Peptides against a protein of PDB entry 3J47. Designs and how they scored, part 40

Target 1, 121 residues: chain A of PDB entry 3J47
Amino acid sequence: IRLTNQLKSLKGLQSKLKDVVEYLDKVINKELPINHTILGKLQDVFNLLPNLGTPDDDEIDVENHDRINISNNLQKALTVKTNDELMVIYISNLVRSIIAFDDLIENKIQNKKIQEQRVKD

## One batch from the design tools (peptide; made by RFdiffusion4, then SolubleMPNN)

Design b2_p15_7_s2
Fold by OpenDDE base, seed 4:
Structure b2_p15_7_s2 (fold): chain B 121 residues (1-121), chain A 15 residues (1-15)
Amino acid sequence: as target 1 above (121 residues)
Amino acid sequence: SRLEKEIQELEEKIK
């Protein structure tokens, strides 16, 4: 039961992160215009990420380091019942920000499809 | 991705 719920939560987070990547790829490829509201929510997500990466002192490799440490701390916080209320709050805020960002992405993609259909009619 | 690996490891532990 607990592990199943953790897996479900991780799958949900993974899906939302895939939507973010797909949106960013479309923006990079100039298929979608840059949206400042979406960009602002993405910045909110990134501003929460550094707080998940408390450096454990001992691994010097600067170029891959931030993503690996953030993911380790996220994994620890999701899999272990941490009594660290701060970590739970930061993850909860991060997840809420990702969900809100995903909703904006989906709305923007749908609005673009509706506009493209109206130009073809 | 790393998250995909973690999900896969959890799926293997549930089976």
Scores: peptide ipSAE 0.023, ipTM 0.436, DockQ to the pose 0.709; fails the geometry check
Fold by OpenDDE base, seed 3:
Parts: C-alpha cells; sequence; structure tokens
Structure b2_p15_7_s2 (fold): chain B 121 residues (1-121), chain A 15 residues (1-15)
C-alpha cells in the first residue's frame, strides 16, 4: 500500500516533467511564444528539485538560504527510504505546481491557433 | 534519468 502510493506519485511527477519538456521544446523551436509566467513557475519547480546537476554548475547564487534548505530537505526525502511520507508530500507539491500552469500552457496553445487562423483569414 | 531509476526500483519492490 505505501509503496504503491509512492510509485503512483513518482509516475505522476514523471508524466508532468515530460509535459514540461515537450512545452519547452515547442518554445525553443519557436512554435510557441515565451511565457514569463510559465517560466517563473518552472524556476520555482527547479528550485524545489534536488540539484541533479553535474558538479560543474558552481555559479548558482549564494543569496537564497531558504531555497538551499528546501532543496536539501527534498534531496533527503528522496535519498532516505524512511522519509516516505515527506517524499510523497514534496512530489505532490511539485505536481500541484506543474498542474497550476497546465491550463496556462493549454490556453496559450489555443490562443496561438486562433491568431494563426485570423491571419489566414 | 534518476527519476526513472527510482520508478524502476519501486516497481521491482512491488513484484
Amino acid sequence: as target 1 above (121 residues)
Amino acid sequence: SRLEKEIQELEEKIK
């Protein structure tokens, strides 16, 4: 039961991260305009993720003592098998943050399609 | 990815 709930939460996070990557690829390919609100929320998600970066990214700013504590707590929750409930809470918060801009992504895709139709007409 | 490895490890523990 506990392991099944953790697996479900982790699969949920994986799916949402895939959707974010697909959105970023569309922005990079200029298929969608840059949305600063979506990028701001993505930055918040990355700040909550454990530093999965290679040891060579030594340049991320010393000014956020609270962000370092949150990242360290998430990293501990993912590495320490005994903190299963904390891991589920952190994953749920990350998923909720991504869900909160899914509607913004979809609305921007729809608005772009409407504009492209109006220019053809 | 690291996340994919954690999913695989959890799937192996459920079997």
Scores: peptide ipSAE 0.019, ipTM 0.440, DockQ to the pose 0.665
Fold by OpenDDE base, seed 1:
Structure b2_p15_7_s2 (fold): chain B 121 residues (1-121), chain A 15 residues (1-15)
Amino acid sequence: as target 1 above (121 residues)
Amino acid sequence: SRLEKEIQELEEKIK
């Protein structure tokens, strides 16, 4: 149940990211007009993104022996906990930005459909 | 994408 709900939430996030890509492709192909509010929210998402090009800093030096292991384990545990808390805040803000962006895309698509119906009518 | 790999790995762990 808990793992299935996490998978469902992750699939939902993946679907929203695909909708974002499809919207950007339609804007690039001039099928939709540029919306500066949508592009501003996309820039906010990229500014929140950690550098996706740093391989894990797992190469900070396993080289110096003796007598500081208790402060380094506590500092590493506090750094891991702080990084996990910051990561949760970051992911929460990223997810909120993606949801808000998806809602703006859907509203823009619906508004275009309503305008196309009014011109036929 | 990275997210697609994470979804695929989670799907494989549920099977």
Scores: peptide ipSAE 0.019, ipTM 0.426, DockQ to the pose 0.611
Fold by OpenDDE base, seed 5:
Structure b2_p15_7_s2 (fold): chain B 121 residues (1-121), chain A 15 residues (1-15)
Amino acid sequence: as target 1 above (121 residues)
Amino acid sequence: SRLEKEIQELEEKIK
């Protein structure tokens, strides 16, 4: 029962990964337009994955080393791009917060002026 | 793939 559930979950993950690969192949071949939202979510998944390229030091098969280096370089490239996107989002939120703060200050100044006028009348 | 190997190993352990 427990092993069957683990196998079912792993097969489900394999199917989803296959669908993602097939989608990426179609995008690479220009059969489908690039969806930046899908690519962003895929980058988030890769950023949550443990480094797929730390070999436990005990199986030096020379053929795996090139694939590991490519995977690590891809993960680093995805992390850099994600950091740039997060920086743009951060700046955008900062600007929105500054504008909202400025509007609050201006509203407070106007309300104070209106109260000072009502006390003079 | 690595995932396919893990699936195959789990299938062999269930039989």
Scores: peptide ipSAE 0.022, ipTM 0.441, DockQ to the pose 0.618

Design b2_p15_7_s3
Fold by OpenDDE base, seed 3:
Structure b2_p15_7_s3 (fold): chain B 121 residues (1-121), chain A 15 residues (1-15)
Amino acid sequence: as target 1 above (121 residues)
Amino acid sequence: SRLEELIKQLEKLIS
């Protein structure tokens, strides 16, 4: 019973991974437009994966060199995109902080003007 | 302010 449920869950995961690959192939072939939300979720999945690109030092099989280069290029591309997304979030927060600061300054200036008018009356 | 408008444009570009 437990083993059967684990096998069923693994088959379900395999099916979902196949659907993701099929989607990516359609995007590469320009059959579907790029969906940034889906790509973002895929990046989250890859960020949760252990570094598949550090084969332990010992077996330099020449055939793995292309796979290692692809893995390193993919990891680099994912890192760059993640950094760009974080930069966007950081800039948005910075902008909000600047607006809040400007509003605080304007409110302080207005309050000072109101106090100066009350002292003249 | 002019600064707020520039910031809103930046937010729109980033969003």
Scores: peptide ipSAE 0.042, ipTM 0.706, DockQ to the pose 0.020
Fold by OpenDDE base, seed 5:
Structure b2_p15_7_s3 (fold): chain B 121 residues (1-121), chain A 15 residues (1-15)
Amino acid sequence: as target 1 above (121 residues)
Amino acid sequence: SRLEELIKQLEKLIS
């Protein structure tokens, strides 16, 4: 029972990873826009992946070193990309907040002018 | 305001 559940969970994970790969291929091919939610989840996965770049001092088969470097470069690239995307989102939200604040100030100025006119009449 | 319009243009460029 426990082993069967682990195998089922692993198969489910494999299916989800396949879906992510297919999504990424479509994004790379510009068939789909980048979804920040999916990218964020992918980053969470990569952040949970052990740093494949910790050289465990055990016998480095030369083939593993290239895979480790590719994985570290990929992790770094994904981290940078998401930081840039988060920065864009942050700037956009900041700009929206500034606009909303300017509108509020302008509305208060207009309301004050209207009140001053009503007192003069 | 002119400021608001400029900010909106910047937002459009960044988004």
Scores: peptide ipSAE 0.042, ipTM 0.713, DockQ to the pose 0.018
Fold by OpenDDE base, seed 4:
Structure b2_p15_7_s3 (fold): chain B 121 residues (1-121), chain A 15 residues (1-15)
Amino acid sequence: as target 1 above (121 residues)
Amino acid sequence: SRLEELIKQLEKLIS
């Protein structure tokens, strides 16, 4: 019973992973637009993935070396992509802050002109 | 403002 439930859960996870891969393939092929919300959730999933590149010290099987290298390359690629996205978000927030500051200055200048006009009338 | 327009253009390039 427990083993069957674990196998069923693993099969369910495999199916969901396949759906994610199919979605990513469609995005890469430009069949679907990039959804930033989905991308952010995928990044969260990848950040929650245990370091797939830390082999447990005990099973240095030679077959795991290729998987470890693929995992490390994937983690590096994900880190670079995350950094680029965070940079874009950071710059966008800076731009918005500068616009808001410019609008505030312009509003203060206009208010001062209106007050000066009211004192002359 | 001219500054706002320049910033909007930069935002568009980065987005």
Scores: peptide ipSAE 0.040, ipTM 0.698, DockQ to the pose 0.019
Fold by OpenDDE base, seed 1:
Structure b2_p15_7_s3 (fold): chain B 121 residues (1-121), chain A 15 residues (1-15)
Amino acid sequence: as target 1 above (121 residues)
Amino acid sequence: SRLEELIKQLEKLIS
C-alpha cells in the first residue's frame, strides 16, 4: 500500500513534469505566449534543485559528461536571467525612490517659500 | 521634470 502510493505520487510528478516540458516546447515554438508567472515559478524550482552537475565520483561515462554540461549551462542561463531580472527591478525601484525624493525636496522648497511670505506679511 | 525623462529613458533601455 505505501509503496504503491509512493509510485502513484511519483507517476503524478512525472506527468506534471511532462506537461511542463510540453508547455516550454510550445513557448519556444511561439505557439503559446510567454507566461512570466509560470516561468518565475519554474526558475524558483530550478534554483531549489541541487546542482545536477556535481558528478558523484562514479565513472563519468561520455553520456554523463554531456548531461553535466547541459545541466551546468541550464543553471548558468537561469542564474543570468534571474540576475538580469533582479537588476531591472533594483534600478526601477532606485529610480522611483529618486523621483519620490525629488518631489519631496520640491514640496519642502515650496513650503519654505510659503512660510517666508507669511512672515513678511 | 528632467529627472522623470531621464528615468523614462533608463527604463526603456532596461526593458
Scores: peptide ipSAE 0.038, ipTM 0.691, DockQ to the pose 0.018

Design b2_p15_7_s4
Fold by OpenDDE base, seed 1:
Structure b2_p15_7_s4 (fold): chain B 121 residues (1-121), chain A 15 residues (1-15)
Amino acid sequence: as target 1 above (121 residues)
Amino acid sequence: DELQKKIEELEKQIE
């Protein structure tokens, strides 16, 4: 029962992974426009994947070494691209915080000028 | 292909 449910879940995951590959192939071939929301969710999935490139030391078939290296290079490239996207969000939030701080300074300067005028009258 | 082969091998060990 537990093992049959794990096998069914793994087959479901394999089918979903195939649908993702077919989508990515259509995007690479320019048959479909790049959907940034789908690409972001795929990046999140790949960032949550355990490092597929530590061979547990018991099955170094030479045919797996090139596929493992390609998967690791892809995971690294997706992590870098996610970091660049997070950097743009961080810069945008930093700029918003600087503007809000400038508005606070200007409000304090105006309030000080109003108080200095009321003390002269 | 290799992932599918490994799934089929695991299926034969459960039967």
Scores: peptide ipSAE 0.022, ipTM 0.447, DockQ to the pose 0.339
Fold by OpenDDE base, seed 2:
Structure b2_p15_7_s4 (fold): chain B 121 residues (1-121), chain A 15 residues (1-15)
Amino acid sequence: as target 1 above (121 residues)
Amino acid sequence: DELQKKIEELEKQIE
């Protein structure tokens, strides 16, 4: 009973993974438009997957080396692309913070000049 | 192929 439910859940996951592969193949073949929201969620799934390309150093069957290298290169490419996108967001937020800080400095300088004028009159 | 083999092995343990 517990094992049968786990196997049924695993078969359901395998079916969903097949549907995702078929969707990606249709996107690669330009049969479907790229949905950036689906691609982003897929990237999040790949980032949450425990290293699909580090075989624990004890299960290197020499025949899997090419598939392992392809999965590692894909994960690295997805991680680099995520890091570059996060870097652009970080720089944009940093620039906004610098502008807001400059506006605060200018407001303090103007307020000080107005106070110095009011003490001379 | 390996994932399918592991599924078939798990099916055989349920019988």
Scores: peptide ipSAE 0.027, ipTM 0.454, DockQ to the pose 0.406
Fold by OpenDDE base, seed 5:
Structure b2_p15_7_s4 (fold): chain B 121 residues (1-121), chain A 15 residues (1-15)
Amino acid sequence: as target 1 above (121 residues)
Amino acid sequence: DELQKKIEELEKQIE
């Protein structure tokens, strides 16, 4: 019973990871727009992942030290790269929101001027 | 490239 439930949960996690990969591939191929909320959650998942390439503490073979260092450097490089990409994207959306807000203010000012002219005629 | 290779290695360990 416990093992069957763990296997079912693991298969469910595997399916969700495949859905994430397929989503990322569609985003890379420009088939879907980048969703920053999804990318932020993926970043949180990658930051919570145990160092992918620390072998669990039961096989200290001296040959793994270079693989551990490469994997820790890869994870750090991925965390930094993903953070910088998300920051550029966040700034781009912030700038777009500021421009859209400025256009809204200008539209309100123009509408007010048109109303003030109609009251004088 | 190296990230994609690592994803494929992880996928192969899950299969």
Scores: peptide ipSAE 0.023, ipTM 0.398, DockQ to the pose 0.042
Fold by OpenDDE base, seed 4:
Structure b2_p15_7_s4 (fold): chain B 121 residues (1-121), chain A 15 residues (1-15)
Amino acid sequence: as target 1 above (121 residues)
Amino acid sequence: DELQKKIEELEKQIE
């Protein structure tokens, strides 16, 4: 029962991963529009994956080395994409902060002109 | 008897 339930859960996870791959292939082939919300959720899932590039030093089967290298390349590609998205968000927030600072300067200049008019009347 | 019940319970957990 417990082992059968674990196998059923693993088969369910495998089916879900296949659906994700098929979705990504359709997006790559431009058959579906890119959904940034789905891609962000996929990225969150990959960032929550434990470091798939550190097999504990006790399971070095030489056949896993190519799978580990593929996993490490995937993690690096996802980390680069995360860094690029964070950079765009950072630049956007910096630009918004500069605009808000300019508006504050203009408001201070206008308030100063209004005070100088009230002192002349 | 009690050991055999515990074996059957473990077998049921493995199944």
Scores: peptide ipSAE 0.039, ipTM 0.389, DockQ to the pose 0.116; fails the geometry check

Design b2_p15_8_s1
Fold by OpenDDE base, seed 4:
Structure b2_p15_8_s1 (fold): chain B 121 residues (1-121), chain A 15 residues (1-15)
Amino acid sequence: as target 1 above (121 residues)
Amino acid sequence: NQQIQELEKKIKELE
């Protein structure tokens, strides 16, 4: 039961991420205007994302060693069961940001459809 | 044995 509910929630999140990608593709294709509020919420989502980039082994700068060690320790901490609370808090904040972003996208798509209808009347 | 039974119980609660 709990695993099935987690899988259902993850599938819901995947659908919301797909709607975000479809919105970004429409903005890139100039079908929708750039919305700074939507872009700000997308930046909030990316700022919550852990740096998933392993730097490719080609820049030995001593200032990146602490960030690489933090990223590798974070990947290890995501795999090692000692910080399930921080992972759950992080995922919960990420999910809240994605939901709030999706609701904003849907509201903007609906507002555009309403404006396009008012220009045709 | 007791740890295995506790793990089996947790798996069943997750399903």
Scores: peptide ipSAE 0.022, ipTM 0.340, DockQ to the pose 0.027; fails the geometry check
Fold by OpenDDE base, seed 5:
Structure b2_p15_8_s1 (fold): chain B 121 residues (1-121), chain A 15 residues (1-15)
Amino acid sequence: as target 1 above (121 residues)
Amino acid sequence: NQQIQELEKKIKELE
């Protein structure tokens, strides 16, 4: 029962992965517009994948080494791109926090000036 | 051989 459920889940994952590949092929062929939300989620998946391409040193089939290197280079490229996107989001949040802090300082200065005027009248 | 039979038994218990 548990193994049958794991096999069913794995077949379901394989079907979804095939649908993602077919979608990516249509995007590469310019048949569909690029959806940045799908690409972002795909990058998150690749960042969560273990390093696809440390061969445990026990099966050197020379034909897999090039595919493994391509996979590692793709994973590194996607990780770098995700890091750059996160950096832009982080900078944008930092700038918004600085502006909100500046507005708070200015409001405090204005309120102090208004109180000092009311004590002189 | 004995380890294979024990694994096959565990696989059947997980099905």
Scores: peptide ipSAE 0.030, ipTM 0.351, DockQ to the pose 0.030; fails the geometry check
Fold by OpenDDE base, seed 2:
Structure b2_p15_8_s1 (fold): chain B 121 residues (1-121), chain A 15 residues (1-15)
Amino acid sequence: as target 1 above (121 residues)
Amino acid sequence: NQQIQELEKKIKELE
């Protein structure tokens, strides 16, 4: 009974994963518009998956190597894309901080010039 | 023998 229920739950998960693959194939083939909310949730799922791509180098039959390489390339591509997006956000925040610091320096220079004029009058 | 029968019972309850 418990093992049969676990097997039913696993088959239900397999069906849902198949529906996700079919959706992704339709998006790749441009049959469906890209939904950024679905892609974001899919990235979250891939980030929560245990690294499907450390084969401990000692026990994977040569026939599984191509499927594991595809999953690792996908995880690596998602990680690189996420790092590039985070880098653009970081650079944008750094530029804002530099501008705010430059404005502070210019305000400090102007305040010093105004004080030096008031001491000469 | 008794431990094997308890394991077989647990397996049948899990199936």
Scores: peptide ipSAE 0.030, ipTM 0.356, DockQ to the pose 0.021; fails the geometry check
Fold by OpenDDE base, seed 3:
Structure b2_p15_8_s1 (fold): chain B 121 residues (1-121), chain A 15 residues (1-15)
Amino acid sequence: as target 1 above (121 residues)
Amino acid sequence: NQQIQELEKKIKELE
């Protein structure tokens, strides 16, 4: 439910970003007049975006390669962060399992001692 | 086995 709602919200954002790109392409192609109010709001959105990494200065074809590299670097950074968070959760669950086994061993030892005392009386 | 089922439940609750 929460993840599905986040994914739905992200897909809705992606659709809106696509509509903005299509609008900008029409403005670049001179099919639509420049609207300074839309452009100002778009600048505000870009100023709120985290630095989608500057492509390190290696030559060749700025328009399609940069969008793919920015998407791949952000996706890679999100994947690494998610993997590190999952690793910490895994270690925490492993430690909890070891403690629970230790408590179970101690409880079995105590129960055995109580039974051995009752057989001697 | 029980831990896997608990994780599957938590994943399903997060979906």
Scores: peptide ipSAE 0.025, ipTM 0.373, DockQ to the pose 0.069; fails the geometry check

Design b2_p15_8_s2
Fold by OpenDDE base, seed 3:
Structure b2_p15_8_s2 (fold): chain B 121 residues (1-121), chain A 15 residues (1-15)
Amino acid sequence: as target 1 above (121 residues)
Amino acid sequence: TRQIQELEQQIQQLS
């Protein structure tokens, strides 16, 4: 439920980001007039984002390839770290489930022995 | 059975 709600919220955010990109592409292609109120709100969103290697709008020259690679490497590193943390949690839960299952088997064996003794007396 | 139900509830809370 909590992870499903987080995933749903993240998918909703991804859809909104896609709609923003599509809007910006239409503005760049001169299909839509520039709306300064939308651009101001986008700037506020970008100012609230951690430095994901978005080029500050003041350096239009000469490093777009290395900054895109740094952004992609940071995103990849965060994704790998998150996957490794989730894998450790998954293994820990799996081990706990196996131990709990072993304890249930042992409890069933003991209960069966106690019943077999009570039928012999 | 009880521990399996508690595990299912934990998985359902995580989901």
Scores: peptide ipSAE 0.045, ipTM 0.538, DockQ to the pose 0.040; fails the geometry check
Fold by OpenDDE base, seed 4:
Parts: C-alpha cells; sequence; structure tokens
Structure b2_p15_8_s2 (fold): chain B 121 residues (1-121), chain A 15 residues (1-15)
C-alpha cells in the first residue's frame, strides 16, 4: 500500500512535469504567448529545487555529467534572472515608499498652513 | 528565500 501510493504520486508528478514541458515547447514554438506569471512560478520552482547538479558524491555516471552541467547552467541562468527581476521589484517598492513619504510630508505641511491660517482668522 | 517570500507577499498586498 505505501509503496504503491509513492509510485502513484511519482507518476502524477511525472505527468505534471510533461504538461510543463509541452507548455514550454508551445511557448518556444510561438504557438502560445509568453505568460510572465507562469514563467515566474517556474523560476520559483527551479530556485526551490536543491542544486540538481551539485554532485552529491555517490552516483556520477559519466553519461549524466553533461545533463547535470546543462541543468546547472539553466538553474544558474534562472537564478541570475530571478535576482535581476527581484532587484527591479525592490527598487520599484523603494520608489513607491519614497513617494508615499513625500506625499505625507506635503500633507503635514499643508495641514500646518491651514491651522496657522485658522488661528489668524 | 525569506526575503523573496516577503517581497512576494508585499506585491500581493499592492495588487
Amino acid sequence: as target 1 above (121 residues)
Amino acid sequence: TRQIQELEQQIQQLS
């Protein structure tokens, strides 16, 4: 029972990975528009995957070394791109916070002027 | 990882 459930879950994961590959192939072939939200979630998955190419020293079959290097280069490229995208988001949030702070200062200055005017009348 | 999750949560609050 437990082993059969694990095998069923692994087959389910394999089916979902195939659906993702077929989606990416359709996007590469320009059959579907690039969805930035789906691409971002795929990048998050690759960033949460434990390094699929630090060889834990226990099964370096020489035929997997090229696939492992390709996977590492892809993961590194996705991590760099994600870091650049997050930097742009961080800068955008910083700018929004500065604008909101400036608006707060201006509102306080205006409120002070209105109070000073009301004390003169 | 933590800073990324905090940024994602802030983006979701602004959307």
Scores: peptide ipSAE 0.023, ipTM 0.557, DockQ to the pose 0.100
Fold by OpenDDE base, seed 2:
Structure b2_p15_8_s2 (fold): chain B 121 residues (1-121), chain A 15 residues (1-15)
Amino acid sequence: as target 1 above (121 residues)
Amino acid sequence: TRQIQELEQQIQQLS
């Protein structure tokens, strides 16, 4: 019973993975428009997968090496792209924080000048 | 799990 349920769950996951591959093939072939929300969720799924490209160095059957390299290259490409997108967001937020800090300094300098004028009058 | 289910629903709406 437990083993049969695990096998049924694994077959269900395999079917769903096939549907994702078929969707990606249709997008690559330009049969479907690129949906950025689907691609973002697919990147999140890949980033949550334990690195599909490190078999422990002791189980590399030579026939799996090419498939493992392709999977690892795809995972690295998705991770690098996600890191670059996050870096642009980080820089944008840093620039906004610097501008807000400059405005705070200018406001503090202006308030000090107004107080110094009121003490001379 | 939730993100995978939402992806599957979006693929089904396009198919």
Scores: peptide ipSAE 0.018, ipTM 0.405, DockQ to the pose 0.049
Fold by OpenDDE base, seed 5:
Structure b2_p15_8_s2 (fold): chain B 121 residues (1-121), chain A 15 residues (1-15)
Amino acid sequence: as target 1 above (121 residues)
Amino acid sequence: TRQIQELEQQIQQLS
């Protein structure tokens, strides 16, 4: 019963991870727009991975400690890289939104000037 | 994929 529930939970996690990969592949291929809320949740998951991969220090053979440290360092490096990539995407979208807002303001100012000229003629 | 399959096999042997 307990092991069957753990297996069911692991299979459910595997399915959800597959759905996340398929989503990321579609975003990479530009088939879907970037959803910042999904990317933020993925970042939170990656930040929690180093804390989920530390077995309590009470039964680690010396050969497993080096592999766990390498895995934790790789996970940290992947998290930093992913954070930097997401920051660049976020800044790029922010800049595009600011430019589009500036263009909208300029167009509104120009349209107002044209209307004020037509009322004077 | 390989590590998840190995874990699924270990869980199935203990069940």
Scores: peptide ipSAE 0.029, ipTM 0.400, DockQ to the pose 0.234

Design b2_p15_8_s3
Fold by OpenDDE base, seed 2:
Structure b2_p15_8_s3 (fold): chain B 121 residues (1-121), chain A 15 residues (1-15)
Amino acid sequence: as target 1 above (121 residues)
Amino acid sequence: TSLIEQLEKEIKELE
């Protein structure tokens, strides 16, 4: 019973993974529009995958080495792209914070000038 | 003003 349920769950996961691959192939072939929400979730899934491309030094046959290298290159490319997107968001938030700080300084300078004028009248 | 304009330009070049 437990083993049969695990095999059924694994087959269900394999079917879902196949559906994701077929979706990606249709997007690559421009048969479907790019959905950024699906791609973002897919990137999150890849970023949560253990490094499928570090063979711990135990005995992976030379024929799997190319598939592992492709998987590792894809993971690296997704990580770089995610880091670049996060960098843009970080810089945008940093600049918004600097602008808000500059506006606060300018408001303080203007308020000081108004107070100095009221003391002279 | 000048620093803000430079930072806005840099954001726009990264987007």
Scores: peptide ipSAE 0.027, ipTM 0.579, DockQ to the pose 0.019
Fold by OpenDDE base, seed 4:
Structure b2_p15_8_s3 (fold): chain B 121 residues (1-121), chain A 15 residues (1-15)
Amino acid sequence: as target 1 above (121 residues)
Amino acid sequence: TSLIEQLEKEIKELE
């Protein structure tokens, strides 16, 4: 029962991956418009998958090798794009944190000056 | 003020 359910789930995943490849081929061929929501979800999936190692070169027909190379190039392009997006988000958050820290320091300095004036009066 | 304005500009150029 457990093994059969795992095999069924894996076959379901394989079918979905085939549908994704067919969709991407249609987008590359300009048969379908680019859907950024689908690309974003696909990108999330590839980011969760550590290195799909090249299956051993010795059993893959040349036609499958070209499709795997195209898939690997697309995966690499999606990973680069994700890293760039994450870098922009990281820099933006870092700068916002620095600004908020500067404002906090300035507010503390002003509050200290106001307290020191109240003690002198 | 001047550093904050520069950093806000840089964020806006990256978005």
Scores: peptide ipSAE 0.028, ipTM 0.548, DockQ to the pose 0.019
Fold by OpenDDE base, seed 5:
Structure b2_p15_8_s3 (fold): chain B 121 residues (1-121), chain A 15 residues (1-15)
Amino acid sequence: as target 1 above (121 residues)
Amino acid sequence: TSLIEQLEKEIKELE
């Protein structure tokens, strides 16, 4: 019973990971717009992933120490790169929102001027 | 209009 439930949970996790990969492939191919909420959650998952370079604590062969450090540095570099990329996209969307708000204000000012002219005629 | 279009283009090139 316990082993069967663990296998079922692992299969469920594998399916969800496949769905995430398929989503990322669609985003990379520009088939889907970037969803910051999904990318933020994915980043939280990467930050919670045990260091992809920690071999199980039971065989620290001295040859693996350099590989562990390289893997941890790569994971850290990937996390930083992903943070910087997300930050750029957030700033881009913020600037677009500010521009759209400015255009809305200008349109509202123009509409008000047109109404004030129509009341003077 | 022209400056906004330039900024939107530059933002689109950064994505």
Scores: peptide ipSAE 0.022, ipTM 0.481, DockQ to the pose 0.020
Fold by OpenDDE base, seed 1:
Structure b2_p15_8_s3 (fold): chain B 121 residues (1-121), chain A 15 residues (1-15)
Amino acid sequence: as target 1 above (121 residues)
Amino acid sequence: TSLIEQLEKEIKELE
């Protein structure tokens, strides 16, 4: 019973992974529009994956070396893209903070002028 | 206004 449920869960994960590959192939082929929310969630999943390019120390066959290099290049490309996205978000938040601070300064200057007028009258 | 417009332009070029 437990082993059958684990096998069923693993088959369900394999089916979902296949659906993700088929979605990515359709996006690459321009058959579907890019959905940034789906791509962001996929990047989060890949950033949470253990480094698929560390072979446990059991036999580096030449075929595994090419897979390791591809996995490392993919992980590096995803990390770079995540860093660029985080940089854009950081700059956007910095700009919003500067605008909000400028509005606060202008409001403070206006309030000071109103108080100085009320003291002269 | 001018600094805000420059920063909004730079954000839009990075998105």
Scores: peptide ipSAE 0.023, ipTM 0.538, DockQ to the pose 0.020

